# Ledger of designs, part 5: peptides against a protein of PDB entry 3PBP

Target 1, 203 residues: chain A of PDB entry 3PBP
Amino acid sequence: LNEKDLNLILNKSLVMYESLDSTTDVIVKRNVIKQLQFVSKLHENWNSRFGKVDIQKEYRLAKVQGPFTINPFPGELYDYTATNIATILIDNGQNEIVCVSFDDGSLILLFKDLEMSMSWDVDNYVYNNSLVLIERVKLQREIKSLITLPEQLGKLYVISDNIIQQVNFMSWASTLSKCINESDLNPLAGLKFESKLEDIATI
Target 2, 203 residues: chain A of PDB entry 3PBP as posed
Amino acid sequence: LNEKDLNLILNKSLVMYESLDSTTDVIVKRNVIKQLQFVSKLHENWNSRFGKVDIQKEYRLAKVQGPFTINPFPGELYDYTATNIATILIDNGQNEIVCVSFDDGSLILLFKDLEMSMSWDVDNYVYNNSLVLIERVKLQREIKSLITLPEQLGKLYVISDNIIQQVNFMSWASTLSKSINESDLNPLAGLKFESKLEDIATI

## One batch from the design tools (peptide; made by RFdiffusion4, then SolubleMPNN)

Design b1_p28_2_s3
Fold by OpenDDE base, seed 5:
Structure b1_p28_2_s3 (fold): chain B 203 residues (1-203), chain A 28 residues (1-28)
Amino acid sequence: as target 1 above (203 residues)
Amino acid sequence: SEEVEKVKKKLETKKQIGKFLIEKMKKK
């Protein structure tokens, strides 16, 4: 990662933030804000001369909050707390995968099988966010931030203490997208839900 | 409308995919 790349990420994050309005989903708003906060701080602390970023140890992103119904929920994660959330587009038709990180260094990739329903009536507040587990990726490191780029379908950037990694799940997400768009589940048979993890940069 | 039917079909497909994924995880 160089200064130019970081600037690009920052600019994209700013654009996403500026696009937020009253119609934007609360989860989306939160994700964009968290991303922008981290990237902004990263940019602020960038040492261009040495190509290094000094990330302050005290910087912590707000934990993900909200009623998530994940099925099945991995039993191993019951004792851990969600730390970050990201939504990754897999096509131009607004099909998306949700990613949640946990403080044990796990990532879970989730499918929204039902549309989010929300009632704003305080006396009868109902919030249902159905998520189905697709894959668990164990990084075994502290995850500081999740970054997505609008122009990069099916790619998630994971920032930890000393490394930026890319999770690429287009190997299965492209098929999933096709199934949704064509209303045909047949291509799911035999599909392996295994994402590719790649180191992108050291920080 | 055709648009409404398309959305309905998409939602149903997503629901079915969810069921498929759940069953797949149970078998593992």
Scores: peptide ipSAE 0.611, ipTM 0.928, DockQ to the pose 0.311
Fold by OpenDDE base, seed 3:
Structure b1_p28_2_s3 (fold): chain B 203 residues (1-203), chain A 28 residues (1-28)
Amino acid sequence: as target 1 above (203 residues)
Amino acid sequence: SEEVEKVKKKLETKKQIGKFLIEKMKKK
């Protein structure tokens, strides 16, 4: 973590906290408050020249986010199992796309439309775990792994048994990034969400 | 703060993008 990242997390946590109202579920309230407290403590200690961040206790209480909900979920994939997941940066402002592979050889590209939070003290806590389907890419291969390179925006490398393929989605991701950063959806009109698939190497 | 407001705006935009994408997929 750097200072910029910490500030971003703090601001997101503040926004989530401010969104709480009388209609918010008690479990949600508790989770958001705990996250804010944790991040605030981190921030306070970070700004203190002499402060060490002791997060051991809080970290032990934190749980991994999930499960995720995909909307819409492709009907053809109901009988198949997810095999790999990757996150791909699309700009230098930390906007990202999530990719999930399935055992039928499909890739789905997903957008996080809601801010996610960690689970702190509730088993099976589900809040803001929405992923929105952008595109399905059918590779018809057994996907072994997904690789991303931080210096290569909007690119995903797919490794199968005999081939490495690149999925490049900057054709639409650049526009998506612009929409997010400028808070303007107009450029999305007429945009085709079609990624470019290229063979990189045979192995 | 101004920074918090920027984050709020960004989050709202993401939510709207999500709705847009869902509607687009329904038409396909």
Scores: peptide ipSAE 0.612, ipTM 0.930, DockQ to the pose 0.895
Fold by OpenDDE base, seed 2:
Structure b1_p28_2_s3 (fold): chain B 203 residues (1-203), chain A 28 residues (1-28)
Amino acid sequence: as target 1 above (203 residues)
Amino acid sequence: SEEVEKVKKKLETKKQIGKFLIEKMKKK
């Protein structure tokens, strides 16, 4: 990630946030807010990690609280720039996966193992913004955008210059969802975290 | 309340899942 790209992502996230209103679907609203939380925190911590991004002033008094980490962060991606972020619902109970794309054509799928906090008007929220690496998907394409459909659980649409691809991770996300909802980790044993990539359309 | 306990349990489960995933990645 470089400063320019991160700023672009941040600005995009801000625009998305600004588009939210009382008529916005609650799921969409939540996803956008969470995206902004993630990106803002990335921005805040970027200089410390890469020395490439200046800390910007708080937008709309929103503060991403707590430290931000991706565990583990793939070493191969340290030299690359994040280009897009998306949050994908995996069930109707608000469990979700975070996806970040990079300019090398990689996607990382991330699990929020800790509650992320964004403070708008309350300064006292201090939480760790933790993301855990689940899977790296190498598309080897320039990723232009990430699209999610709230009604399509565990599916991410990746748009490149000439193709739309679907990343379907319900093969493992359904189990993950069950584990979360039932508070039982046993089904995780032996689970393969391998998403299905499918070409949807050419552009 | 029972609801609060459910939320707490869910949060704890997520933490445990996180640890599980990290350990799994280290073993690869």
Scores: peptide ipSAE 0.609, ipTM 0.925, DockQ to the pose 0.381
Fold by OpenDDE base, seed 4:
Structure b1_p28_2_s3 (fold): chain B 203 residues (1-203), chain A 28 residues (1-28)
Amino acid sequence: as target 1 above (203 residues)
Amino acid sequence: SEEVEKVKKKLETKKQIGKFLIEKMKKK
């Protein structure tokens, strides 16, 4: 993480802190406060004491901490089990799509519409675990792994037994990114959320 | 700060996008 990333995390943490009120759950309050304290300390000491502290691990933990609630959850997947999860960057502003695979060979692409908080002292802490369904992709294959490359925005590599496939969702993710960054939802009107699937290699 | 306000705006936008997407899926 660089200074910009840290600043973003700090600002997000501040926003979360400011959202706390008398009706907020005690566990939520505690976690948000601890997060803010941690990030603030890092920010204050960034150049003086910590230098290049790798806070990526902590940040990553916040991103992948489940369980998640998916809305709407596809009825067809109710009896199936999630097998893999990946987070894919769609721009340089840290906007991301979450992908979950299921044992039926389905992929779901998900949007994080709420900011999440890290767990600090509570086991299985879940707060703002909202994920919104964007697209379901049926691969009809056993998905063994999901791979992302940081230099390849909006691309997910799906590894099955005999094939590597690429899911490219930049057709809609570029617009989504723009909407987020510009705070304008108008470009979403009429947008088709259809990803491109391509076979990359046989293995 | 200005930066905090920008983040707030972004978060609000994400929330609105979420609502939009949910409604879109219901109409399919």
Scores: peptide ipSAE 0.610, ipTM 0.930, DockQ to the pose 0.898

## One batch from the design tools (peptide; made by RFdiffusion4, then SolubleMPNN)

Design b2_p14_5_s2
Fold by OpenDDE base, seed 2:
Structure b2_p14_5_s2 (fold): chain B 203 residues (1-203), chain A 14 residues (1-14)
Amino acid sequence: as target 1 above (203 residues)
Amino acid sequence: MIKTKQQIGDFLLS
């Protein structure tokens, strides 16, 4: 198994988990959870083996050429190091939120307020990609990896040492998507940028 | 669309 294969298996396991409902057989539920736990543990071990990801590289791979600037950058995070980055789709038009994790256990959710194309020309390297802070989520745990599923809009899975957590921000991201697509900011008035955190499985 | 994103950014910063 390589990293890509492992991610694929993990994604499948997460999709299976999301398919569970009250009518699902208890044995099936248990098996799905066990599978998810197992794969997640493997994924964690894999990430630990390869060490920390270069955030700039990952950001470039995530549709936008790095480096990026976060505004405002949370002062509390000045002394901490970014550990992971992910992009999460919020609609079928490929609007997305950027998430960065830090070694204090924080997640920051970020909005790309500038549309920038990925540049492959070294001479035309973009030195600044604007990211605006939407929300900080404090998990107070070591974040091993961030997982996103393209079919699951506005959901981020956070893998730590002993738990998988889901961050669901569709409560505000649906409105944000609408604002972008309709070029109308009015729905943002009074919107609370508070994501829902849920424990999915213990590893 | 690009202008809208910039405006959203400004809104989020306010």
Scores: peptide ipSAE 0.490, ipTM 0.916, DockQ to the pose 0.355
Fold by OpenDDE base, seed 1:
Structure b2_p14_5_s2 (fold): chain B 203 residues (1-203), chain A 14 residues (1-14)
Amino acid sequence: as target 1 above (203 residues)
Amino acid sequence: MIKTKQQIGDFLLS
């Protein structure tokens, strides 16, 4: 997704929003409003990341660096190639989930059970950063990009050819965050690691 | 926190 495409989506969303009236179905209204809100926030995020923020610093904070292993690596993905990577905050304490997309339309959500080192930091270099598989989400779409919004914890936006989808994993990530912060694993017992997928906008 | 993360990792792998 580029700025031009985003503007087109924004314009489309605005036109749809302006078409809303008292006769519009409540569900339609809600969806259009939600779409507009999303695109607006996306646009704001786009401007902040590409216009004013030190991209290198942001990259260092938001991207996985150095060699890492995924455990277990899904056997079904051996024939596919990773296409995108994103890091999603799950709380204000800097706990995060790593997401990797594949060209089969799969997303894997990963937990960093060890602190990762920077590849350029020789003194703190770790030869193997550990990522533990939490969930595989099969979208069956060509994933063009992964987008995160800093103000939206536990949410990942997936952009494909014709749709923007939201992956919301706060159903389990809130518990995970609590477990980390309180050093108590008891709440993990019986926790279902199933993210919610929602269509947000058509492109 | 570090120990907890490792334990969580172990849990997820079980």
Scores: peptide ipSAE 0.492, ipTM 0.915, DockQ to the pose 0.384
Fold by OpenDDE base, seed 3:
Structure b2_p14_5_s2 (fold): chain B 203 residues (1-203), chain A 14 residues (1-14)
Amino acid sequence: as target 1 above (203 residues)
Amino acid sequence: MIKTKQQIGDFLLS
């Protein structure tokens, strides 16, 4: 078993958990939950053993001042270090939210209001990646990994030492997606940018 | 589309 295989099993377990409904057999539900807990524990142990932070298909942040600009950058996070980054799809049209975690247990949800562009002029190279702060979620725990599933829009899974939590922001992201796709900002008026945090499983 | 995203950004910053 390698890290890739473990991540695959973890993702599969999460997908299976999300598939549970009122029609699912009770035994199946219990087994799925147990499987998720087991795999999550393995994942945590694996990361701890190898000193790895699992960022699913995402970039590792060396500096918070990387090739992107966060506006506004929360003052409370000035002395903290970014630990993980994830990109979460909010629709099938490739609209996405960027999430960055910090070692204080904070998550920031960010909107890309400017598409990355590259200058082809060697003498006048311009690189800009603008990110706008939407929401800060304070988990107040050590974040080990961020997991996203492309089939689960607006959902982020946060793995900590003893728990997997789901951050669901479709309450506002669906409206945001609509605004982008329809080029109409009116639905943003009065919209609350508050994500739902749910405990999925204990580790 | 680009303009819309920028406008959304401005809205979020206001």
Scores: peptide ipSAE 0.493, ipTM 0.916, DockQ to the pose 0.371
Fold by OpenDDE base, seed 4:
Structure b2_p14_5_s2 (fold): chain B 203 residues (1-203), chain A 14 residues (1-14)
Amino acid sequence: as target 1 above (203 residues)
Amino acid sequence: MIKTKQQIGDFLLS
């Protein structure tokens, strides 16, 4: 089982969950929920084993000193630790949004406006990357895991203690994708960078 | 495309 397979199972579980209605058999409903919970726990464990990186310091470092620079970095987050990072595809052309979670329950959505470059530090093969803040989403929950599904563009699933939430930013990301692909920024004028947050399931 | 991304970045910072 790899991450891709796990995501596929999660996706199927989510689709099944979304298909539940008032006419659904209670046993079926319970089983679907249990499956979703189980898969969610697997994702948490997967990310904890392979994905949890203490990136707090790296994101706070100046561009010259760290592999990543967030501009502007929210001053309120300087006292908090980054807990998870995810990349979310916004189109089939490999344009993506970067998401970082913090231990205050915040998510920041970031745009990569520059290509990754090698650090000039000869002693450290650090890759420098520029990240521009698009949006901060305050969940006010302990974020355990971030899940992305390749087939679900512009969607991020956030797993906390007892809930799975979906962050959907296709309201603006579709326009952003278009701007990138067409090399035209005009559609960005007046665009609201506000994601939709939805509760999906309890865990 | 590279220039566009930079311009988008500048726009977002404005």
Scores: peptide ipSAE 0.493, ipTM 0.916, DockQ to the pose 0.369

## One batch from the design tools (peptide; made by RFdiffusion4, then SolubleMPNN)

Design b2_p15_8_s4
Fold by OpenDDE base, seed 1:
Structure b2_p15_8_s4 (fold): chain B 203 residues (1-203), chain A 15 residues (1-15)
Amino acid sequence: as target 1 above (203 residues)
Amino acid sequence: MLETKKQIGQFLLNR
């Protein structure tokens, strides 16, 4: 966690908090409030010269929220196993794409249409874990690793046994980023969600 | 922003 990552989490937690209303479920409210309180304390303590974030024992009960839902899940991937996950920034803000690789050599590019929260209760809590399928890229290779470079927006490097390939999705991700930031969906009409695959290096 | 993301999600599902 760097300061930028912490600010990102803080801003997401604030936005989730601001989305709470009288109709929001009590468990949802409780989890969002706890997350905001935790991240706010982290942020306050990060600016403190001591570099030690004392995490209150109560916040140590936070669990990774799951399971995640992918909609639609590609039927062809039901018999395959996810091998790698990466998150790729598409702008200098908070907008990101999630990529998951499978052992069939497929990549799925996913949109987080809802902000995810941690589970802050002892019980299994599931809220806002939606991932929407944007694109499936078929590499037909064993994917060893996924690499992202923070300075390279909308680019994913896929490492297989003998090759490094670049998946570049800025052809659609720039429009997607604009739609999010401007709150206008009109530019999505007729947009092709087709990423560019290029060979970068032989290994 | 949150509402826009939800709408984008619905767009992506319905295409």
Scores: peptide ipSAE 0.618, ipTM 0.951, DockQ to the pose 0.807
Fold by OpenDDE base, seed 2:
Structure b2_p15_8_s4 (fold): chain B 203 residues (1-203), chain A 15 residues (1-15)
Amino acid sequence: as target 1 above (203 residues)
Amino acid sequence: MLETKKQIGQFLLNR
């Protein structure tokens, strides 16, 4: 992200916030507000000559609630701890990918093969959520936060100490979305589940 | 839709 890209994201987040009314679902409102607050803090820290984005812990701990079963669980991650979670929309039909970060600097991209009533509210015990491993991306960095932009389908922003990176998985997620929506698995045959990693900004 | 997601999950496990 250059300053121009950050301003564009901020403006989009503001427009989304301004579109919130009394009829908007409380969960949607809460998510848009949290996103706007996050992007606003990024913008403030970018304009401040202090290149350290101190992202408050509250934005780092998207705890996915409930016991999650990840299948297969990568054996290399058994000794590591999950640090962050994010949900990334892949289409306008509410199909999504779950991303989990680990303290080894790995990202895992996960498919929800069961409809999760994702209660983002700490008090709603959701029973066993099935998550299937799609891809593991090794960043080899301390991952501080995961950011998603609702207007940017199949994109995840990873914030580390000194860099913002974009993970773009639309190369396979567009096909996955189509398979879900059309109830046809044929397009998955021979599909490569390889995301693109790009350095967006130095922090 | 639910059945398709289950089938996709099984596909991803078996690849």
Scores: peptide ipSAE 0.614, ipTM 0.949, DockQ to the pose 0.391
Fold by OpenDDE base, seed 4:
Structure b2_p15_8_s4 (fold): chain B 203 residues (1-203), chain A 15 residues (1-15)
Amino acid sequence: as target 1 above (203 residues)
Amino acid sequence: MLETKKQIGQFLLNR
C-alpha cells in the first residue's frame, strides 16, 4: 500500500457504502460498514507502520446462502457461534476456499466438495452446501471482519481489535487448485495444510 | 471436475 492505493481502497469502500440501499441485506450493510471503518482506520494510521499491501480491486462480498454442513465440525466449536464468512479465490478459475470465523477467535478453512448451487435468484434452489474442514487457525482474538482481495489469490485479511493479520494458504492451495484442474489427486499425498499467519498492521 | 472435488473432499476427511 502506498498512499495512492489506500486512497483508492477508501474511495472504493465509500462507493460500496453509498451503493447500500433499503433492499441491501443487513449482514451485507454491516460488512460494508465494517470494511469502510477498517479502511478509514488504516488511512488514519498510514503514517505509522504500514507495509506494502497492494489493495487495488473490488471486494467481492461472498453471500454464502443456505444451510452449510461442515465435516468434520470441530467439537470444540459446538459451543461457539460463527461470526463472519468469506470466500477466497485460489486460482483465476472458479476454485475457492470458504473461511468461517467463530467467536472463540478460530478461523476454519473449508473446501466445497460438492457444487453449491449458486443461485443468484434466492427463490428456487435446494441448498445442499457440503463443506469439508481443511484447517483450523486459532487467532485467540475477536474477529470483527474478514476481507479478501480478488487479485490476491489464497490470501485472507483478518481484522480484529487493534490488528490486521494475513492468512496465506497458497502453500497448499496452489497444489489443491492443480489437483482440481488436472483431475489428479496424487499431488495431495504428503501435502501439509498449514497456512501462514502474518501481522500486517496494528490498528 | 465435480467428481475430482468429491474425491478431494473424501481425501480431506480421511487424512
Scores: peptide ipSAE 0.615, ipTM 0.950, DockQ to the pose 0.409
Fold by OpenDDE base, seed 5:
Structure b2_p15_8_s4 (fold): chain B 203 residues (1-203), chain A 15 residues (1-15)
Amino acid sequence: as target 1 above (203 residues)
Amino acid sequence: MLETKKQIGQFLLNR
């Protein structure tokens, strides 16, 4: 990330905040506000010599809501705790990938094969959300936060103590989106579900 | 669309 990229992210977060109206869901409003506050803090810290981005604990609390059945669940992760969740758009429609982080520094990328409303409200307990494992990415770092930018399809930003990394899965997610939209699975044959990891900034 | 997503899920499980 250069200063220009951070300014672009900040401006996008502002535009998202300004798009909030009285009809916008309270959860969506809260998420956009939290994103804006986070990016604003990143921007302030960027201007003041690459200082420790003190990501307040309040931004780390993405609750994995509901009993998600992950299939297959990686056996190595049974001894670890899920720390963050994010949803990443893969097209301009409604196709999304779910990402969960663990305290071992793993990310799992998940496909929602059933249209069940992800209720992020504690009061709307949806039993049996089916999630299918696409990929496991091992970062070997303590993951503090997961960030998505709505205008950046198939990209996840992972924040650790000293680094921001980008996970880019558009190499396979573009094909997946096409398969969903065209109702044709043939393009999945021989597709590699391997995401690209890139270091964006040292903190 | 729903059936396609279910089929994709099954594909991902069987790969």
Scores: peptide ipSAE 0.612, ipTM 0.950, DockQ to the pose 0.410

## One batch from the design tools (peptide; made by RFdiffusion4, then SolubleMPNN)

Design b2_p16_8_s1
Fold by OpenDDE base, seed 3:
Structure b2_p16_8_s1 (fold): chain B 203 residues (1-203), chain A 16 residues (1-16)
Amino acid sequence: as target 1 above (203 residues)
Amino acid sequence: MIETKKKIGEFLKEKL
């Protein structure tokens, strides 16, 4: 989605909203209002947070914090190009999930298992940030954008040509956050790393 | 915190 496409969706949603009157079904009205609120929030966040990160083909995601290495990298994705990256907060602290999209319509959810220690020793400078694969989600569509809302923990919005989808990973991320904060890994035993995918709006 | 994240990473690598 470019800014023009988002404006088109916003305009369509506004026209739908303006068509609502006192005779409109309460369910329809509620759904249109929710959609408009969603698209409006997307529009507000688009201007503030979505820098195009050119994800170079290299297994090294160069963010402001240096190159990232994904381990394990899914073998099926070696022939595909990363298209978008997002970071999603899972608690009110500093715990976050990294998401990368690919041109095959896949999403990978990643955990930062190593924090870059600033080594003052030039010889021991670890240039690579470690990212560990948690889950692969196959959407089977062209992913145009990834959107996160700061007030919505563990939620990622995926924009394609015809649909906006929500990926909700709080089913496992709440447990992960707890494990980090309490320094106890026992709750990870038997945990399913399966995110919920929901269609939010048709474009 | 750092050690816990490392151990979580190890756990995740073994599961996939």
Scores: peptide ipSAE 0.575, ipTM 0.935, DockQ to the pose 0.383
Fold by OpenDDE base, seed 2:
Structure b2_p16_8_s1 (fold): chain B 203 residues (1-203), chain A 16 residues (1-16)
Amino acid sequence: as target 1 above (203 residues)
Amino acid sequence: MIETKKKIGEFLKEKL
């Protein structure tokens, strides 16, 4: 993105915000507001380091629709409530990571080891989507929203009260993508599942 | 691909 492209996205986000009325669904309103806040802060802190952020309108909140099972579920999170969910593309082949935030300020990064289509061919139709824990990231902040950018593979933006942070998975997600696409698990044996956290902007 | 994802899931479950 150049500054001009970011201005265009900001203007589009503003138009969407201005289109919000009393009849708009509360979830839609909240999402548009959060998007506007995010884009506005990116605009304020615009430096040449932010690559092409094509904020396409279709934030595929790939809502993992339906009940999901997280395995193993972190015991420390049993007393906490899930607050947000996001899906992050890790390649152009539609491999993705699911992220769930909790009210303790934790993020869990999850792998879909079973596709919903496979559950149809198995006599035991499990209505639950299987999600496997990869990593827990402790932010210790109230997480307001999770934002993904289609052109930024393996990156999640976390909006809190006073800060926008980037979680970058590409240290391990590139290897994971390769393992899936090549059907070879050997590269996983020595892989560290440690994401990079970076402060992007103060709100 | 399906079997690979399942095996990755098994691998990840063993690491935690």
Scores: peptide ipSAE 0.570, ipTM 0.933, DockQ to the pose 0.427
Fold by OpenDDE base, seed 4:
Structure b2_p16_8_s1 (fold): chain B 203 residues (1-203), chain A 16 residues (1-16)
Amino acid sequence: as target 1 above (203 residues)
Amino acid sequence: MIETKKKIGEFLKEKL
């Protein structure tokens, strides 16, 4: 991401915000506003000579800091470039799914099978971020941004040029959360990892 | 929890 790219994203976010009318769904409005706020803050921080982007904890895009390994990496995506990353909470215990978008319009949903101590507790710094493929969602569109809302567990909002879509993982993520929290894998048997895709609004 | 996540990862790798 360079300054030019950030300005482009900011401008797009502004145009999207300005396109909101009284008929636009409240969730869509909220998401576009949050995106605009996020990008604006990034822009301000980029222009601010202060190298610490104090991204408030709520917008911790937990930058998957460090090298991550996706296993298995979808062979079809080998020649494509990752465009966006998001982290989606699936429970109040801080269990999360990582989502990566690609320039082919694919989303991959990923599980952290090794505890990356995202805790600033320096002591458990696992340099190798293991990510396990759960699901690939093919949107067949240019993905501009990924938005998550902390109050909306297992939901990802995908913004393209003409549409906002919701990806809802709760069909399987609730079971996954339970398995983690109870240390019981039995409920995974027969579970389908199929997320629901829904069009929220045209933009 | 750590061991459970690892086992979940193994399960997911076998499914794909």
Scores: peptide ipSAE 0.574, ipTM 0.934, DockQ to the pose 0.408
Fold by OpenDDE base, seed 5:
Structure b2_p16_8_s1 (fold): chain B 203 residues (1-203), chain A 16 residues (1-16)
Amino acid sequence: as target 1 above (203 residues)
Amino acid sequence: MIETKKKIGEFLKEKL
């Protein structure tokens, strides 16, 4: 079992969990939950064995998309280290939110307001990786990993020591997606940028 | 679309 296989099993387990409804048999529900708990624990142990890859904040950001500028950067996070990054689709049109976790247990949700122009001119490589702060979510937990499912728009799964939590930001991201696609900012007026946090399973 | 994203970014910066 490699990291890719583990992530695939975790993703499948999360998809199975989200497919549970009121009509699902109690035994099936219990089995899916137990599977999710087991895989989550396995994922935790995997991450601990490979060490905190203290992927330097800069290195994770650089590997994904190059140097990023977060504006505004939360002053309270200045002394903290970024631990994970994820990209979450908010529609089928390739609009996405970037999430970064920190070692204080914070998540920041970020908007890419500028498209990466790859300047192919080596001499004029303007790293224009602008990220705008939308929301800070304080979990007050050690965040081990961030998981996203491509079929689950605006949902982020946060794995900590003893719990999987879902961050759901479709309450505002659906409006944001609409604003982008329709080129109309009016629906942003009065919009509350507050994500929903839900406990999914204990590990 | 590019201009819209830029304007959204400006809006978000003013809100925080």
Scores: peptide ipSAE 0.574, ipTM 0.937, DockQ to the pose 0.395

